# Designs tried in a protein design run: peptides against a protein of PDB entry 3J47. Part 89

Target 1, 121 residues: chain A of PDB entry 3J47
Amino acid sequence: IRLTNQLKSLKGLQSKLKDVVEYLDKVINKELPINHTILGKLQDVFNLLPNLGTPDDDEIDVENHDRINISNNLQKALTVKTNDELMVIYISNLVRSIIAFDDLIENKIQNKKIQEQRVKD
Target 2, 26 residues: chain B of PDB entry 3J47
Amino acid sequence: NAQYHLLVKQGDGLLTKLQKYGAAVR

## One batch from the design tools (peptide; made by RFdiffusion4, then SolubleMPNN)

Design b2_p22_1_s4 (from b2_p22_1, 13 letters changed)
Fold by OpenDDE base, seed 4:
Structure b2_p22_1_s4 (fold): chain B 121 residues (1-121), chain C 26 residues (1-26), chain A 22 residues (1-22)
Amino acid sequence: as target 1 above (121 residues)
Amino acid sequence: as target 2 above (26 residues)
Amino acid sequence: SELEELRKEADELLKKINELRA
């Protein structure tokens, strides 16, 4: 049961990471805004990560301690990787916001120039 | 980590410039 | 000119983001 749950969680995390990467690619390509659903799902995965590493206290035989440590190390590594992906998403969104704001500013400047020219005519 | 922090710093710089420009256009 | 520089810097940031993802 425990190994099956860990495998299921790992597969779930892998699927979510793939979704995040695909979303990030679409974000980088300016095709989509940040998908809050993917971010929310990734956050959910993170919130579930503590539950993936908690051995049910009842089956801690000495051989299980080494397996628990390996599982915890893997979970930590996955957490770091997911944090890096979230940071990339954040930076991508920031850059998009900057570009959009730049375009807005340019449009305002152009409109102002047109209005000033109309007043002079 | 170092590359990420550099990117964040550059993004913050761009945001600051954008804010200044937006204030000048108002 | 200042707006163009900002756009260039934004493009450079996007490029670096893509490099980090690759």
Scores: peptide ipSAE 0.351, ipTM 0.830, DockQ to the pose 0.634; fails the geometry check
Fold by OpenDDE base, seed 2:
Structure b2_p22_1_s4 (fold): chain B 121 residues (1-121), chain C 26 residues (1-26), chain A 22 residues (1-22)
Amino acid sequence: as target 1 above (121 residues)
Amino acid sequence: as target 2 above (26 residues)
Amino acid sequence: SELEELRKEADELLKKINELRA
């Protein structure tokens, strides 16, 4: 019963992570705005993930250890994938902000030139 | 990973240039 | 001129991002 519930929870988490990945892909494609609530929930999930980096829990029964290692590797792979997607979104937003700022600067320069011409007239 | 780091570095460079330009326009 | 260069660099970055996503 407990193991089945853990497996079910893990499957649920995997499904949610997949949904988030799909959402992030849509955000990267500018199909949807960034949902801060989803990002916050993802961060919470990452913070709740046991540190996958402690190899030292040696004493778990060999059969459970292999399953746990496979599960941990899958979770790690999903985590890495999600992290990479978040990074891509971050960079994309940064570039968009830069472009928008460039346009703003150009508009300010143009407005200044127009004002200078009006003062000369 | 290497391509991503390169992209980040280029973005940082662009951001720096943008900041300098913004300061010059102000 | 500097603004135009910055826009070009931004466009190149966007292109690279799109290449990584494809």
Scores: peptide ipSAE 0.321, ipTM 0.817, DockQ to the pose 0.683; fails the geometry check
Fold by OpenDDE base, seed 1:
Structure b2_p22_1_s4 (fold): chain B 121 residues (1-121), chain C 26 residues (1-26), chain A 22 residues (1-22)
Amino acid sequence: as target 1 above (121 residues)
Amino acid sequence: as target 2 above (26 residues)
Amino acid sequence: SELEELRKEADELLKKINELRA
């Protein structure tokens, strides 16, 4: 039961990570806005991952120690990958914000020039 | 992790600057 | 002049972001 749940959760996480990567690529390409709901769900999945790796105290078989270490290493690797994805999203949002701000500044400058020209006429 | 935190910190700094500029443009 | 300075600062921020992505 626990192994099946871990495998299912891992597959779910992998699918979500793939979706996040695909979403990130679309965000980088300016095709879609950032969906905060997807990010929130991803964070929730990661917060639940530590709970999936806690074996109940009873059967510390020596074979489980290597599997626990592998699971922890995999979780660490997945966390790093997710952090990288979140970072890309964050940077993409910052870039978009800066571009939008630059356009706003340029529009204000142009409007000021137009107003100054109207006063001279 | 350390590189990620540094990048986030730098990004937050940029965002803060952007917000200050946005307020100045208003 | 103030708007031009703001634009320059925004460009610097963009440059820093690009440096972080590289």
Scores: peptide ipSAE 0.337, ipTM 0.833, DockQ to the pose 0.264; fails the geometry check
Fold by OpenDDE base, seed 5:
Structure b2_p22_1_s4 (fold): chain B 121 residues (1-121), chain C 26 residues (1-26), chain A 22 residues (1-22)
Amino acid sequence: as target 1 above (121 residues)
Amino acid sequence: as target 2 above (26 residues)
Amino acid sequence: SELEELRKEADELLKKINELRA
């Protein structure tokens, strides 16, 4: 049962990670805005990851040290990957904000020029 | 990790500047 | 003049972001 649940969770995580990667690629290509729902789901998956490698405290057999180390390494690797993905999203949002701001500035400059021309006429 | 933190710090600096300009434009 | 300065700073920020993406 536990192994089946872990496998199911891993498959779920893999599917979600694939979806996140696809979404990130679209964000990088400026095709889509940030989907907060996807980010929330990713965070939820990440918060569940520590539970995937914790055998219940009772059967700490010495053979589990290698499994624990592998699980910890996997969790660390997934954490780094998640952080990198979040960073890409963050940078993409900054770029969008700057572009939107530039457009706003240009619009204001144009409006000011129009007003100045109206006063001269 | 260090590169990531540096990137975040640089981004935050840019965001702060952007916010200042946004306030000045308003 | 103030709007021009704002635009220049925005361009600098955009440049920095592009450098981070590259």
Scores: peptide ipSAE 0.331, ipTM 0.823, DockQ to the pose 0.249; fails the geometry check

Design b2_p22_2_s1
Fold by OpenDDE base, seed 1:
Structure b2_p22_2_s1 (fold): chain B 121 residues (1-121), chain C 26 residues (1-26), chain A 22 residues (1-22)
Amino acid sequence: as target 1 above (121 residues)
Amino acid sequence: as target 2 above (26 residues)
Amino acid sequence: LEEKLQLLVNLIRELLKKLEAK
């Protein structure tokens, strides 16, 4: 039971890490609105958390229950940290998109001014 | 959790606005 | 994090105003 639970927790962490990487790749590739994918993966992590904590109904020593609770709290904390990091990356990409949009706006203003000047000459 | 969802919702609203304006600038 | 998001919101609003002024 202990070794199986540790292996399950490790597999859950590995799946989550894979999901975070796949999310980062989709963000880099601009394939999805960053927020919906972050939110979806956060939901997936929360849906997987109960699956990490179902011991089959065999006698859990009090020492194992405390360690499982600490592990679940650590996984929650690591989840929050990972989400904060993903949000920083999201904000950074959004800022880059805004700068590129500002440059596009300015280029359109300049092009309009150049056309107006050419019509006056 | 609630603060995170609020922040996400604000970011989505901004992205939607940015997309609408990007379409108007085309 | 929230302050950076708010700064980003403000920057978008300023870009929108510049677009409406064209």
Scores: peptide ipSAE 0.318, ipTM 0.856, DockQ to the pose 0.245
Fold by OpenDDE base, seed 2:
Structure b2_p22_2_s1 (fold): chain B 121 residues (1-121), chain C 26 residues (1-26), chain A 22 residues (1-22)
Amino acid sequence: as target 1 above (121 residues)
Amino acid sequence: as target 2 above (26 residues)
Amino acid sequence: LEEKLQLLVNLIRELLKKLEAK
């Protein structure tokens, strides 16, 4: 019973990971807009992934060690890449907000100057 | 990492200056 | 990616200059 439930949970996780990969491929191909909520959840998943770089399980056969190291390097590279992409998006949005606010300030200054002229006439 | 933090810090500095200017125009 | 980051840094520098000139 416990082993069967663990296998079912692992299959469910595998299916969800596949759906995430398919979503990321669509985002990379620009078929879907970047969803910040999905990216945040992906970051949370990467942060909750045990650092598979803890060398403290000295009993994983040498053949599995190379596969685990490749998987960890890929996961670390994907985490860094995702962080860099999110950073570029964040700064792009920040800059857009700054431009829009500068334009709003300029419009307000112009409106104030027009009102001051109308009070002097 | 270091270039990232520098760019974020510059963005925060711009946002702070812009907020001060918006408050002075208000 | 690097080119887009550089464009963004340049835009931030231009906005700083415009804000210092006012």
Scores: peptide ipSAE 0.264, ipTM 0.844, DockQ to the pose 0.761
Fold by OpenDDE base, seed 3:
Structure b2_p22_2_s1 (fold): chain B 121 residues (1-121), chain C 26 residues (1-26), chain A 22 residues (1-22)
Amino acid sequence: as target 1 above (121 residues)
Amino acid sequence: as target 2 above (26 residues)
Amino acid sequence: LEEKLQLLVNLIRELLKKLEAK
């Protein structure tokens, strides 16, 4: 029972990894815009991956280690770039909200001045 | 990181000033 | 990305100035 559940979980992870690769290929080909939700899930997956950059000992092929390091560095760089894009979007929305609120306040002041003038006439 | 925190802090400061102005006009 | 961030910072500064002028 326990071993069968672990094997099922590993197969589920392999399927999700395949879906991520397929999505990244579609983004590279400009067929789909970057989906922020998929990217957030990818970041969560990377945060849950043991840091593939701890050099704790054991002899397995220098050539695989270089490919894994290049892939991890590229993926970290892409994650940083997308966090910066999300940040720009967030601040742009904040600024838009502030402008709209400033215009609302100005309209309210003008309406109050018009009412005060009507009471004096 | 530091420039981001500065920008967020400026946005929060502006939002707070705007809220005070909205309360004074109310 | 950096240019877009700078544009956004400038817009926030202009909003702050408009709010202080009222």
Scores: peptide ipSAE 0.256, ipTM 0.839, DockQ to the pose 0.740
Fold by OpenDDE base, seed 4:
Structure b2_p22_2_s1 (fold): chain B 121 residues (1-121), chain C 26 residues (1-26), chain A 22 residues (1-22)
Amino acid sequence: as target 1 above (121 residues)
Amino acid sequence: as target 2 above (26 residues)
Amino acid sequence: LEEKLQLLVNLIRELLKKLEAK
């Protein structure tokens, strides 16, 4: 029981870390709009939370119920922390997109000014 | 949850504006 | 986090205004 619950919690953390890495890779590769991927992976994490918190139904000892609740609360807290990290990554990618866009605007403005000067000469 | 969804929605609105502007500049 | 997002919103609004002025 105790070792199995620790192993499930560790597997859950490993799955979340894998999801964060896979998300980061998809964002780096520009394969998906950052928001939809974060929101989708967040939903996946929330959908996996019930599955991580279900001990197989075979040991109803009242002392295990309090330990399961504490483990589920810790998993929820780790999930919230993971969501905040994903949100920071999302904001950082938005900033990069804005900077790249500002540079594109500036380049087009410069090209327009050069064209207007050539028409006056 | 609600604050997170609001923040995500604001970010999506910004990204959409950025995309529309990129298309108008092309 | 919220303050950084609001800063991004403001930056995009300023870029849009600079475009409409040209």
Scores: peptide ipSAE 0.319, ipTM 0.858, DockQ to the pose 0.269

Design b2_p22_2_s3
Fold by OpenDDE base, seed 2:
Structure b2_p22_2_s3 (fold): chain B 121 residues (1-121), chain C 26 residues (1-26), chain A 22 residues (1-22)
Amino acid sequence: as target 1 above (121 residues)
Amino acid sequence: as target 2 above (26 residues)
Amino acid sequence: LEEQLKLLQEQIDGLQKKLDAK
């Protein structure tokens, strides 16, 4: 039951992430109007991302285009790192669920042995 | 990538063994 | 990241040993 619920929750998260990507692609392609509420929530998610891209305040004069590409590369690296961390957490939860299931099986075997002994006495 | 896929494969093998054991205890 | 993957591998190996001992 717990493993099935975790797998279902992860599949639900994956589906939602896919829907967000498909929505962003449609907005970029001008197929859909920018939904300000979705954009606001995405901005909130990006603002919760640690601002790992303040270069030290000492070079104010290189064109806005390179700063956007560096910010996008750093944000991409952060997104990859976050995905890897989430993946490690997911596998760790799978392993914990496997341990808990093994312990439950062992407890059932022990309980069955105890019942068989009580019927022979 | 490769080490991750190996880890996933080992986890799947363990899950399969655990499923067989759970079926033998029923 | 690599250290966390190593710890996870050690947990899987520990589970395999417990399963093979039963």
Scores: peptide ipSAE 0.349, ipTM 0.859, DockQ to the pose 0.678
Fold by OpenDDE base, seed 5:
Structure b2_p22_2_s3 (fold): chain B 121 residues (1-121), chain C 26 residues (1-26), chain A 22 residues (1-22)
Amino acid sequence: as target 1 above (121 residues)
Amino acid sequence: as target 2 above (26 residues)
Amino acid sequence: LEEQLKLLQEQIDGLQKKLDAK
């Protein structure tokens, strides 16, 4: 029962992680807007991930030490990869904000020029 | 890391220039 | 990831050129 529940939870986490990656890819490709609430929850999950890979030292059968080290290294590599993906999303948002601000400035300049022409007529 | 920080710094520099331009157009 | 970072850098450089032209 306990092992079956852990395996089910791990499969659920893997499915959710896949859905997150798919969502992040859609956001990078500009197919979907960035949801800040989803990103915040994702960051919280990643900050908790290092704690999920440390079983309390009291239950580590010595024969699983190599499997645990491989799992911890994979988890660390996945955390780094996700941090890099979140960084790309952050920069993409920054660039979009800069473009939107540039367009706003140009629109204001054009509106000001139109008003100045109307005052001279 | 270093390339990412450089890219962020360039983006922040561009944002600052846009903010100055927006303030001058007001 | 590296290709996406490159595309993002090209977008920033494009915005920088537009800003410098105004």
Scores: peptide ipSAE 0.364, ipTM 0.862, DockQ to the pose 0.662
Fold by OpenDDE base, seed 3:
Structure b2_p22_2_s3 (fold): chain B 121 residues (1-121), chain C 26 residues (1-26), chain A 22 residues (1-22)
Amino acid sequence: as target 1 above (121 residues)
Amino acid sequence: as target 2 above (26 residues)
Amino acid sequence: LEEQLKLLQEQIDGLQKKLDAK
């Protein structure tokens, strides 16, 4: 039961992620107008990511344009890193599901063998 | 990107084999 | 990141070997 629910949730997440990627590709290719609501929700997800780059409070005024590009590059690099980490977690969960299913198959084979032996006795 | 797609492809191959084994044990 | 991807690859290869041995 728990494993089946995790697999279903993971499959649902994968489908949603695919739909988001397909939407982003269509937006990049200018095939669809930017849906501000979807973009806003994606921005909220990015804003809920810990701002790895709170500039400590004290240098006001001259570097803002290059710091905005560096902060966007850092946030982009962190987004890529987070995507890679989520991907690693996804594959790890897939691997765990495969192991658990392999053990289930083995247990079923053993149970069948025990039942066949009991019918011969 | 390429290494990721390779890992995903290998995982999908394992899942497919696992499904075949699950069907053969039924 | 690269080390985690390598560890995942090793786990997948280990599962592949177990599945091919059955």
Scores: peptide ipSAE 0.328, ipTM 0.854, DockQ to the pose 0.621
Fold by OpenDDE base, seed 1:
Structure b2_p22_2_s3 (fold): chain B 121 residues (1-121), chain C 26 residues (1-26), chain A 22 residues (1-22)
Amino acid sequence: as target 1 above (121 residues)
Amino acid sequence: as target 2 above (26 residues)
Amino acid sequence: LEEQLKLLQEQIDGLQKKLDAK
């Protein structure tokens, strides 16, 4: 019963991580805006992940030790993957901000040229 | 890690140049 | 992930060229 519940919880977590990846892809593709609240909750989940890997020192049979190590390595790999995805989103936002600022500068230059022409006429 | 830091540094460099240009246009 | 990072790098390089041309 306890192991089945842990496996169900892990499958639920995997499904949620997939939904996050799909959301991140939509944000990269400009289909959806970044939700800072979702991002913060994801960061909180990652900060809790290292604590999920401390087995309480209760008698876990030697055969479970290899499965726990594999699970911890997979969890660490998933954590790294999502950190990389968050970084990609950050860079994407930075690039968008740079483009928007470039367009604003160009618009200001054009407006200044138009005003200078009107003063000469 | 290293490639990400390189991309971040390039983005920051572009942002800095764009800020200088914005200050020259003001 | 690697392809997305490459696309982002290409966008940054494109912005750099536009900024250097102005």
Scores: peptide ipSAE 0.361, ipTM 0.864, DockQ to the pose 0.660

Design b2_p22_2_s4
Fold by OpenDDE base, seed 1:
Structure b2_p22_2_s4 (fold): chain B 121 residues (1-121), chain C 26 residues (1-26), chain A 22 residues (1-22)
Amino acid sequence: as target 1 above (121 residues)
Amino acid sequence: as target 2 above (26 residues)
Amino acid sequence: LEERLELLQKLIDDLLKKLEAK
């Protein structure tokens, strides 16, 4: 029962990570705006990941030390990967904001030129 | 870490240039 | 991941070039 629940939870996490990656691809491709709620939930998952590898200190029989170290290293690696993904999203948003601001500036310049031409006529 | 800081620094530099251009258009 | 970082870098470079051309 416990092992089956852990496998189910891991599969659920893997599915959610896949959905996040797919969402991020759509966001990079400009198909969807960034959803701040998804980003916040991903940050929450990231903050919980370090705690998922703290065994309750009360039943550490010596045979589990190697399995705990492997789990902690995998969690750290997943944590770093998730941070890198979040950074790519942040930068993608920054770049979009920059493009939108550049377009706004160009539109203002064009409007100013049109107004100056109308005053000369 | 280092590549991220470089990329963030490039983004901030671009944002600063855009802000200057936006101020010159007003 | 690396390919996405490269695409992002290219987009930043294109924005820099557009800003320098104005």
Scores: peptide ipSAE 0.307, ipTM 0.851, DockQ to the pose 0.538; fails the geometry check
Fold by OpenDDE base, seed 4:
Structure b2_p22_2_s4 (fold): chain B 121 residues (1-121), chain C 26 residues (1-26), chain A 22 residues (1-22)
Amino acid sequence: as target 1 above (121 residues)
Amino acid sequence: as target 2 above (26 residues)
Amino acid sequence: LEERLELLQKLIDDLLKKLEAK
């Protein structure tokens, strides 16, 4: 039962990572705004990952211990990779917010110049 | 971690400059 | 991942240049 749950969780994490990567590509291409729901679901997966690694059943055959350690190391490596992807999403959002703010400032300057010209005429 | 913190710091610096510019246009 | 980080860095640098030119 435990190995099947770990495999299912890993497969679920892999699917979510793929969805995040696809979402990041759409974000980089300016095709979509950042989906807060994807970010939230990914954070939830990360918060659940420590709970998926807890050994709550006492059948340790020594051959299973090495496979469990390899699986845990791979899961840790995948967790780090996904954290890096989340950071890239966050930075992409920050940059989009900065661009939108720059455009808003430029629009305000143009509007101010137009008003100053109308007062001089 | 260090590269991420550097990139976040650069983004925050740019945001601060934009905020100052937005305040000067008001 | 590295290529995406490089693209983000380039975009930040472009925004910095636009802000310094104003």
Scores: peptide ipSAE 0.320, ipTM 0.855, DockQ to the pose 0.581
Fold by OpenDDE base, seed 3:
Structure b2_p22_2_s4 (fold): chain B 121 residues (1-121), chain C 26 residues (1-26), chain A 22 residues (1-22)
Amino acid sequence: as target 1 above (121 residues)
Amino acid sequence: as target 2 above (26 residues)
Amino acid sequence: LEERLELLQKLIDDLLKKLEAK
């Protein structure tokens, strides 16, 4: 039962990583804003990942130690990769917010210039 | 790590410039 | 990953240029 749940969780993580990649490509292309639901779901996967790598203290067979180390290294590598993807998403949003605020400032300056001209006429 | 910190620092610099510009337009 | 970081850096550089032009 535990192995089947781990395989299902790994397949879920792989599918989610694919969705994050596709979402990143859409953000780079300026087609979509950040989906907070994808971010929240990704955080949930991260919070569940430590629980997939904690050996519950049942059955030290020496042959499991190499498999556990390989599993932990793969989990760490996947965690780092997903953190890097989240950072790229965060910065892309920051940049979008900065552009939008800059355009707002420019619009406000233009409106002020138009009002000052109307008072002189 | 280092490239990430550089990118965050550039973003913070942009935010600071944008805030100054927003204050000058008020 | 590296290609995405490069695209992100380019986007930041474009924001810097827009902010300096105003």
Scores: peptide ipSAE 0.302, ipTM 0.852, DockQ to the pose 0.532
Fold by OpenDDE base, seed 2:
Structure b2_p22_2_s4 (fold): chain B 121 residues (1-121), chain C 26 residues (1-26), chain A 22 residues (1-22)
Amino acid sequence: as target 1 above (121 residues)
Amino acid sequence: as target 2 above (26 residues)
Amino acid sequence: LEERLELLQKLIDDLLKKLEAK
């Protein structure tokens, strides 16, 4: 039962990572805005990842300690990788918001110059 | 970590300049 | 990942340059 649940959780994480990568590619291509719901669910997964490494206090024999450490190190490495991906998404959206705001300011300045010219004529 | 903090700091600097420009155009 | 970070850095630098030119 425990091994099957770990495999199911790992498959779920792998599927979510694939969805994040696909979403990142759509975000790079300017096709989609950040979905805050996806971001929130990813943050929830990050907050649960340290808890997925909590050993249930079941007496597991010393011979499996190396496999558990490798699993925890892989989980930590996957956590860092997913954090870096989320960061790139966040900054990409920040940059898009900055560009959109700069274009809005430029449009407002142009409109003001046109209005000032019309008052002088 | 350090490259991230640098990139965040650059983004904050751009946002601050953009906010000042938006306030001058109001 | 690194190539995407470099592209993002270039975009930030272009925005900085555009903001300094105004």
Scores: peptide ipSAE 0.302, ipTM 0.850, DockQ to the pose 0.592

